# Peptides against a protein of PDB entry 3S8F: the designs that were tried, part 8

Target 1, 157 residues: chain A of PDB entry 3S8F
Amino acid sequence: VLTLFVAVPSLMTAFTVAASLEFAGRLRGGRGLFGWIRALPWDNPAFVAPVLGLLGFIPGGAGGIVNASFTLDYVVHNTAWVPGHFHLQVASLVTLTAMGSLYWLLPNLTGKPISDAQRRLGLAVVWLWFLGMMIMAVGLHWAGLLNVPRRAYIAQV
Target 2, 166 residues: chain B of PDB entry 3S8F
Amino acid sequence: DEHKAHKAILAYEKGWLAFSLAMLFVFIALIAYTLATHTAGVIPAGKLERVDPTTVRQEGPWADPAQAVVQTGPNQYTVYVLAFAFGYQPNPIEVPQGAEIVFKITSPDVIHGFHVEGTNINVEVLPGEVSTVRYTFKRPGEYRIICNQYCGLGHQNMFGTIVVKE

## One batch from the design tools (peptide; made by RFdiffusion4, then SolubleMPNN)

Design b2_p30_1_s3
Fold by OpenDDE base, seed 4:
Structure b2_p30_1_s3 (fold): chain B 157 residues (1-157), chain C 166 residues (1-166), chain A 30 residues (1-30)
Amino acid sequence: as target 1 above (157 residues)
Amino acid sequence: as target 2 above (166 residues)
Amino acid sequence: SLLEELLELVYNSSIAMLLASALMAFAALS
């Protein structure tokens, strides 16, 4: 029961980050309800990567609540659902954040900006990673709900 | 400038706070939906029962696989199952169709899984603890037991069989 | 104020989680 209270600080953090993004977008000239989103630097993989990670983190966080429930965990525990959750949390958010950090850090450390080609390649990488991760995560969660076990190469579905 | 920035952020935070609250209820709704649609998969938690993993193979109800299936009532059985590296004992587990089966599962060595295909039986087996699962097999046949908790090099080949007799 | 809203969030979220937990517990016992 107490573990479910983790959702509170998590949501608080989430809306704070979202508010910061909106603020940044509006500072960049974004107007209206959604205009600030378009105004964000979507041409920079250092920005896009962690944002995509955050987007993947949302459904992953919801799944975390499910996994933390002692009742619902009986449904999903040690099924494909669990790795689906992990891939949203670690392989999406953490990994994409690391990628984004690298796209910022390396140019900064070397003193050389990335070329336009490298920038475009970076964008392609993070978007493809996100897309692939979402497909895999959805598949894993779906399989998990069908009682496909994790850590097993066979299943009766 | 800092004050202006804080005020601006505060305004946005108010909106996102409301959204976050809405999302909280969405998550609760999703949990409720999951519970409603997957209630058959819910396994009631039992009382924690402890056992000495160092002696469980030598003495007690798990020691003799020939005595693992115990009839406790007219249509009730208790099955004492060991999950070990790398298999299950007894194997196969033979039970009658339509009988209420109480599985008492423990491990003498490491953590294992006990996932019975075609059923909602899916528990971890911890050394020193006894997992209790109650199930009634309505259909005769063979049910495969899968270890879904990594337990070593032979994990992927760790299978058992429950044979439900007519 | 932000503090009041945060406190309200914590309060409401806590209640919601407790209720959800209670419902899930009830379902498990049924």
Scores: peptide ipSAE 0.000, ipTM 0.697, DockQ to the pose 0.027
Fold by OpenDDE base, seed 1:
Structure b2_p30_1_s3 (fold): chain B 157 residues (1-157), chain C 166 residues (1-166), chain A 30 residues (1-30)
Amino acid sequence: as target 1 above (157 residues)
Amino acid sequence: as target 2 above (166 residues)
Amino acid sequence: SLLEELLELVYNSSIAMLLASALMAFAALS
């Protein structure tokens, strides 16, 4: 019971961010249960990047709970599962958040807005990054469940 | 207006809480399914046992590889294994098929891994601590032991073998 | 058993989430 209390701050953040996104979407004219999602500024890489990071963090968080379980960790520990978890948490959430921050920060610092071409390129970058990370993460988790060892060049599978 | 906004936000939070709980159950169920179908399960950990890593090679049950495999009962064995830089002893570890094997694993130097391919045996080995794993090999043959914890320059070459005899 | 551990994990996780919700509610109302 006590072990999983470590997840409380993360869950609080997740709920707050999600609620904020919904509120923002509705302010932008979104309607219905899911219409607010479409109303969000998906044309802005500064927005899309961190949101995609958050999406990747969800399964990563679930995996973190598994890793924190003593008995379940025995199954996945020091397998490819662990790198899979890391890549969701760091290479997805942290990296995409950083990327998104740059898309906002640089134009403001330079005083020059990004061109439409740059915007489209930015969107392509963050979406491709996210897609690649998800593929890799799924692969690593799968390999881990098949008992592929971490930090070894040999795999039985 | 502020009051209305506050109520709206609370409603959104409630909805997202419900969604989060639902997704949690989905993910756990998915993980449970995959683990059940792709692993041999979990081996319960034993009680914490300590050993002096500075003397473990010189005295005690790990000192002589020739005496590392000890029969403790009918079809029951205890195997005292050392993981060291960079290998395992005894090597090979010879055990009979179908016997209940209790591995007592420790390290005289640094942290190592003990991952046995084809099994659910996968533990970290810490100097000063004895890792206990119970396993029964149902199939004869050779099982490779892999170090899956960085332990130095020769880590990538650190392997052992368990030979299961009919 | 593995099943029992999984159930316990789900249970504990749910408690953690509920606790987080309560804390957020408290913060929002304070």
Scores: peptide ipSAE 0.022, ipTM 0.721, DockQ to the pose 0.085
Fold by OpenDDE base, seed 2:
Structure b2_p30_1_s3 (fold): chain B 157 residues (1-157), chain C 166 residues (1-166), chain A 30 residues (1-30)
Amino acid sequence: as target 1 above (157 residues)
Amino acid sequence: as target 2 above (166 residues)
Amino acid sequence: SLLEELLELVYNSSIAMLLASALMAFAALS
């Protein structure tokens, strides 16, 4: 009940965020169906990080619905699927959003802009983090579907 | 103007809503396909049954592990299993190959897991509730039962065995 | 034994906490 109750507002928020991104991209000169995406500030880790988090949140959100369904939960419950789900939700979305927020917050608090080197390093960090998280998440979901148990150090597949 | 900007953003929502609806169906289809191809399927649960965890060891069908396996019909058995800190009873559980087995599992203490390796049997066991699982072992041999719900310091060592006899 | 398991748990938890603290400190100072 709670999951489904939260799911609807979350989806609405996601659509609004996507719409705002499209609006921003078009204001920055993006044209066409997808051109607005390229126009977004991909050179800013404060932007890239939370966006990557949102991308990871999409499959995670779908997984949340699976976990909340009575029928499907019997398949995935207490398997590696569950850790795979919340790693997408917490370790990707929340973490990347926090990382991105810091890249915006610290310069504003200190009054000192980040250097170009720091900016590039930040971009590398958030992209690598996202990549690693996606690999782990895919692996955990796959293992879960193969009935690899949660909270066990040994398993027979 | 902030108001104009707001309206402009709202103008894009129609497209995104349509896209989201399409993706919803794609995800549902993908999930269904993935589950169908990567799992043995869903085991139907029986009716919710309650039991007193404080007396389950002293009276009732779980009280005597020697009488835990009950033949209920031709090629059909019911097995009354206790999951406790830290093990299972009876242990081993002996059942014949090819028979339909109904596991009735409960706990006298805390929440445990009942995961049978090599099968799709995977349920939580709650004190005061009876978990019901139906399964037919097609291959003879030993199947390990593991606990996949943290239940204390001995959790990782909590194992049982099902012996399927020819 | 349960004692050994407890010790291992304490050890692992301590290491995890130390690492987490170090990372947090680094993040705070950066």
Scores: peptide ipSAE 0.006, ipTM 0.659, DockQ to the pose 0.018
Fold by OpenDDE base, seed 5:
Structure b2_p30_1_s3 (fold): chain B 157 residues (1-157), chain C 166 residues (1-166), chain A 30 residues (1-30)
Amino acid sequence: as target 1 above (157 residues)
Amino acid sequence: as target 2 above (166 residues)
Amino acid sequence: SLLEELLELVYNSSIAMLLASALMAFAALS
């Protein structure tokens, strides 16, 4: 019950962020139902990183609700599913948000904008991180559903 | 200016609120789907039973591994299993194929896992508590028991075996 | 039982949804 109640504020936060993104995209000239997405600053790693984190957080959050279910938790508990969930929530969202924050913070602290090369490298890092994290997360969740145990170096499957 | 921006944001928030509501239903549906497709059956938890972990090795049904497997009926057995650092006893656990097995599992030391490969048996074992798991092995052979709860330096090597005989 | 767990899940989820709906309604009326 408590977890589900916590999920509600989280969803509220999520749609608020989404609303802010839509607003920002529309301010940047995006129109229509999806045009605002394209208008977002995808060339800025400070933006891309946390957004990708949020995208990874969505399935992770859903997984959290699954984990909160007694019946479903029995299926996934202490399996590879759990690390998959954690990596989506922490190693994806939190980490990517931290990365994005640094891409914003450091230029402001130093008073120097990042070079184009640094920007491009940052984008590459963020996207590669996201890709790798998604691959790992999908694999872990899949393995978990196949009853691969957590905290074990061997498995039957 | 600020007021205008505020109103605009509110408009988008209202739209996303509606979407959020819809997504709640989607999540419920996903949970239901998961239940329907990935539930391998629930092993009923037994009644809460307590034991003294400090004496469980010396007295009681867990004290003698040779007496750990108890036939309780024509096709029913109770197996008293200890999960300890770092292994299981008895080891191997020998049970007949097709019999209903009630595992009574406890620990004399720290928390361990009891994960039987090839089955849906996956429980944590807490010192002072008895975990009860009911299962019927339909296939003969060896089933490995894995500790999936970190229990110390030898955790990764903590294995047991259930031998199901025809 | 599985049925009981399912019912509990549905119950809890329903409460959460109702709460969310109430919050959304509040936001809409504010």
Scores: peptide ipSAE 0.013, ipTM 0.675, DockQ to the pose 0.072

Design b2_p30_3_s1
Fold by OpenDDE base, seed 5:
Structure b2_p30_3_s1 (fold): chain B 157 residues (1-157), chain C 166 residues (1-166), chain A 30 residues (1-30)
Amino acid sequence: as target 1 above (157 residues)
Amino acid sequence: as target 2 above (166 residues)
Amino acid sequence: SLLEELLELVYNRAILLYSLPFLLAAQALA
């Protein structure tokens, strides 16, 4: 009930953010259906991290709707599916957003801009984090569909 | 021009809201697909049934493991299962192959899980509630019951067995 | 299926690759 209550506002928020990104990309010279995406500052880890978080949050949000369904929850409840959902929501969006905020916050707090090397390292970190999170999430969801239980060290699949 | 910028932002937001509505239908379709492909073999009761967890061990259909399997028809059985810290009763649960089995599962103590390997039977067992699941075992053999809800120090060792006989 | 086998293979290799640095680090710290 609570999940369904917050699902619609969350979707609206997510797509509003996407709208803001499109506007920003177009302001940066991007044109066409996809040109605005390319125009976004993909060289800035403070930007890339939360965007990757949002991308991971999309399937997680869809999973939330699945988990909120009585009929579908019976299928996925207390399986590895649930941890997969949580990791997309918390370890992807929340964590990457926090990481991204740090790439903005720390330079401002210290008064020192990040070096080019630090910037590149930051990009590597957030992309690798995203990749790892997607691998784990896909695996957990897959395992869940195969009836691998959560909170159990033994599974026969 | 702030007004023009604001209007442009609203236009993009409107477009993405339309997209979000479309995606909502996609999600509904995905839910329907998942339901159609992953719910075969188990019929959840969807009916609330209550029991007193403080007396369920002393009286009623769960009290005697030897009488837990009740034949209700020519090829129909009801099995009254207790999930407790830390195990299941009866254990093993013996049922015939091809029979329609209605599991009536409850707990006398804390919340447990009832996950039968090799099947899509997977329910939480709450004290005071009776979980009902209907299933027909097509293959004979042993099916392990796993507790997938933390229930205490012995949670990791909480297993049961369903023996399906030919 | 062949696709499932391929996915499993890729997944297992990815997990191994991803976990390797941590395993090495754990060994170094032990």
Scores: peptide ipSAE 0.016, ipTM 0.705, DockQ to the pose 0.023
Fold by OpenDDE base, seed 3:
Structure b2_p30_3_s1 (fold): chain B 157 residues (1-157), chain C 166 residues (1-166), chain A 30 residues (1-30)
Amino acid sequence: as target 1 above (157 residues)
Amino acid sequence: as target 2 above (166 residues)
Amino acid sequence: SLLEELLELVYNRAILLYSLPFLLAAQALA
């Protein structure tokens, strides 16, 4: 059970990020329990991308606790579950954060703002990426629970 | 102005932190539950056993595949399995139905996987260490062994078979 | 075996329960 305390710093970080988002939303005029969410800048791909990454990171983080648990890891270790976890953590959070950072960085480096067309395209890209990652991750986790091995091209199911 | 903003940030952080701590206790409770329930049907990991990977093919219980299956009791067997690049030894592994089988698995070269389809047997095999898995096959037939740990260019073709006889 | 099936069932439920608080948190942030 002591192993679970390893997750404390990560959980603290995750919830402090959530607190920051709530504060930002309220500063932008959002009110109530959920109104602050709508007030966030969802029209900016530099914001949307890392936030979608965070959303993917939530189940991935839960999976991290599972993978770190001796008893539960016995079920999922070296199955398709693990790649599912990786794609949520790396291909979702890290990759989308990188994409979002790029949408901020390039305009600032060049001194030229992105066009409206580029902004819309960016939004489409990050949302489609997120959707694809969620579909794949669900599939991999499901396959893992069915004992489909990782690093193998065949399975009994 | 800035003081108010700072206080607001702290209030939100404290709230979310409190929630985090509450969830932590929930998770601890869930882990405790799994620990209490997992004892039924869990394959024991056994004690750490070490071997010399450089000599395991030459001497000892893994050296001769014809002597890999050892009867240790009326309905008990120990099977000494080598996972190597790129296959398993012995292959096939022949065991009787209903017998308690103790697999002693090691590697002479690199890390491999030992995943037996149709079972919950799934262990990594490390050179210099012996993986111990206890299992009883209730159904006769062929069970495929899959390497689920990358071990080189021939990894994808590394398969074995366990034949369970009536 | 029946015991193995029960164990798998328990583990699967545990995984779901572990994820539930995070799913709820995600919903609160959406």
Scores: peptide ipSAE 0.020, ipTM 0.719, DockQ to the pose 0.158
Fold by OpenDDE base, seed 4:
Structure b2_p30_3_s1 (fold): chain B 157 residues (1-157), chain C 166 residues (1-166), chain A 30 residues (1-30)
Amino acid sequence: as target 1 above (157 residues)
Amino acid sequence: as target 2 above (166 residues)
Amino acid sequence: SLLEELLELVYNRAILLYSLPFLLAAQALA
């Protein structure tokens, strides 16, 4: 119960970030229920990377609730499910945020903007990373539900 | 200007709060449904029981693998299992089909895993603690025990077998 | 089922594609 209480501040943070994104999108001219999403700077890898990380964090957070549940953890503990959760939380959110931070930080530190080619390459890297991470994470979660053990090179299934 | 921005963000937060909570419940429900349909449920754990890992090999119910399987009642058995670097004892563990088996698992050395393929038996084994798992094997055959907790250089080779007899 | 087979095929191909650079790197460093 106390462990699940930790989810509250995390959700509050998520709501705040989402609200900030909507506000930013509307300031950029987006209108309507979903128009603000299109208005966000999807051409900037420094923006896209952390946003994709956040998207991966949503199912990861849901998995966190499962892992922290006394009853549900009996099903998923020390199975491939756990690595799946970690890859969403660390290898997706944290890593993509780091990538995004780098795309923002380097131009600011050097005082020189990135080239258009570098920008396009950055977008490709971020999207491909996200896609690969989603595929792997889904696979790991699925394998975990099939009781594939963690830290073993063989499994029945 | 800052006040206006904060007011706008607050309004959006209320909407996102409602949406996110709804979405969260949907995700939890879907995950719960998936778990319920793809698993055999939760195996009940016993009460916390402690043992001295330094003497568990010399005295007590884990000391003799030949006496590890104890019939406690009609169609009921207790199996005292040691997980050690790097294997399990007894090995194989022989139990009858359809019997209620209570596994009492502990370790004399380091933390190990006890994952039985084809079952939902999956527990960590800590030195000084006894893990208790109840299970009834409905199908005869061999069930492999896998260590799913890193325990040293031989971790990847740490296997056991449960033989369920008709 | 056909769905399971398709999913396995897609997954295996995807993991192969994403793993290939790392496998090649491992071979080069071995």
Scores: peptide ipSAE 0.015, ipTM 0.715, DockQ to the pose 0.022
Fold by OpenDDE base, seed 1:
Parts: C-alpha cells; structure tokens; sequence
Structure b2_p30_3_s1 (fold): chain B 157 residues (1-157), chain C 166 residues (1-166), chain A 30 residues (1-30)
C-alpha cells in the first residue's frame, strides 16, 4: 500500500494539467460538465499533440502502478508488457509533447505562422502517431500477459 | 478580478485532486482484487542468498554440472544453475515430472535472465546473488530457457533447455 | 464472442497496415 503512494505526485501533476485544460476550455466559452472539452483548440497540432500524449499517459500511468507492485511486477517483469508501458510514457506522452512544442516553437522562432496545409498535415501526423502508438501498446501489453519475453526474438506464442 | 480567477482555478484543482485520490484508491482496490483472485500463480520471494561470483565456477554446488541436480527428498530436487555469457549450465537440465524443483540460479559474470517458456518462472540473475524459484512440472517435454536481460553480444542466442522426464 | 472476434480482426488488420512500410523497407534493403 505504501509503495502505491508513489503514484500521488504523478497523479497530482497529471490532473493539475487536466484542471488547466478545463479552465482554458471554459475561458474559451465551453459550458457544462463536458462542453469545455469541445471548446479547446482541436484544430491546432501544438495543442492536440500533447493532449493525445496525456491520453496515452493515462493507461501508461495505470501500468506504472502495476509495475510498482511487487506481486504484480512478478507477472509482467521482463515481458513485452514493460516495453508497452515505455512506449506509452515516452513514445506517446514525451514524444507527442515534443512534437506539439515544435509546432509552437518553430513558428514563433521564425516569425512565420504555419500554413493551413501544414496545420492539417500536422494534425494528421499526430493523430496517426497516437493511433499507431495505441495499437502497438495494446499489442505489447497483450503479448506481455501471454508471457512473451522482452529482449528476445522468439516466444512460445 | 485576478483574485476571483485564482479562486476558480483552485476550485478546479481541488476537484481534480479529489478525483486523483479516488483513482488511487481504485488502483489499490484493483491490486487487492488481483491478489485475492490470482494467488495461485504467485511465487513467493526467497530469502536473499549471497555467493562469490569469482569462485562459483570452481567451488560449491554450481562447480560441477554433473552434480547440479540434487535430490533433497522424496520427489524433491534442487537444481543449481549457472547463467553465464552465453548459456546455461547444466544444459539440458533433466528433472522428473511431478517433482518439486527448487532452482538456485546465479551468475559468474554479468546480469542475465532466466525465463522458462510454458511456466511462470521468470527471474533476473545477478552476480553475487542466488535466485531461488520453486516449480513443479506437470507435463513432460522440453522447456526452453530464455535470457530476457541484455548481457552482451551473444545475448540473443543465449538459450537453455529443461527436459522433464516421465 | 462476436465483439472479441471483431476487435481481433480490426487489431490484426491495423497491425498489418502499420507493419507494411517496414516490411517493404526490409525487402528493399535485403
């Protein structure tokens, strides 16, 4: 039980970000329990990318709690489950956040806004990336539960 | 008013923090449920046992592969396994079907993995420490041992075999 | 169940789709 308290700072951070998103959505005219979500700038890849990263981070964080459990870690340790967790945390959240930051940073550094075509392409890229990451992550977690080892080119299944 | 805005932000934060705490308890409950319903597959951790990796090949129960399988009681065996770069000793490991096997695994060189396909045996092997795993093979046949921890250039080819005899 | 079969089908197709570029690249580099 005490080990699981390690999740508290991470959850606090994640949900603080969520709170910020809610506030931003409400400032943009969103109303109701969920209306603020629609009010967020979903047409901006600089926004969409890190938010998708956060969405991927949710199951990844849950997996982190599993990995931190001594008893449950015995089941998943050194299996494909672990790479699945990594790809949600790093290749999803961190990478998408970096991508989103780039979509914001470059226009600001150059003084040139992105074109509409570039914006649409950016949206396609981050959504496809997210989709691919989710597919791969689900596969890796599933394989891990089927006792597929990591760092091996062969498996029983 | 900046003060009003600040209070509003705090209200949202408090709500989400409450949700966060609730989710924490959900995860704890999930773990508890898993433990309560899936105890049969959990192997208890053994006591920490130390060994000198520099002498383990020359002295002690791991030194002679021919003496690696030791009968400790009726239908009970201890198997002293070395994981090394890049293989396992003894290889194959021969054990009877239905016998309780205690694997005592250590390494003379670097960290390795010991993953037995078709079983729940999956441990890391650290030089200077002895990993202890208990298992009973119910089905005869060959079980492949896979190294699932990077250990060098030959890691991908590091395999062993357990032969379970009828 | 039917739902499980559908999910498996979709998953497998998606994996194939995402794997295809890498498989083609591997063939080209072989």
Amino acid sequence: as target 1 above (157 residues)
Amino acid sequence: as target 2 above (166 residues)
Amino acid sequence: SLLEELLELVYNRAILLYSLPFLLAAQALA
Scores: peptide ipSAE 0.014, ipTM 0.728, DockQ to the pose 0.021

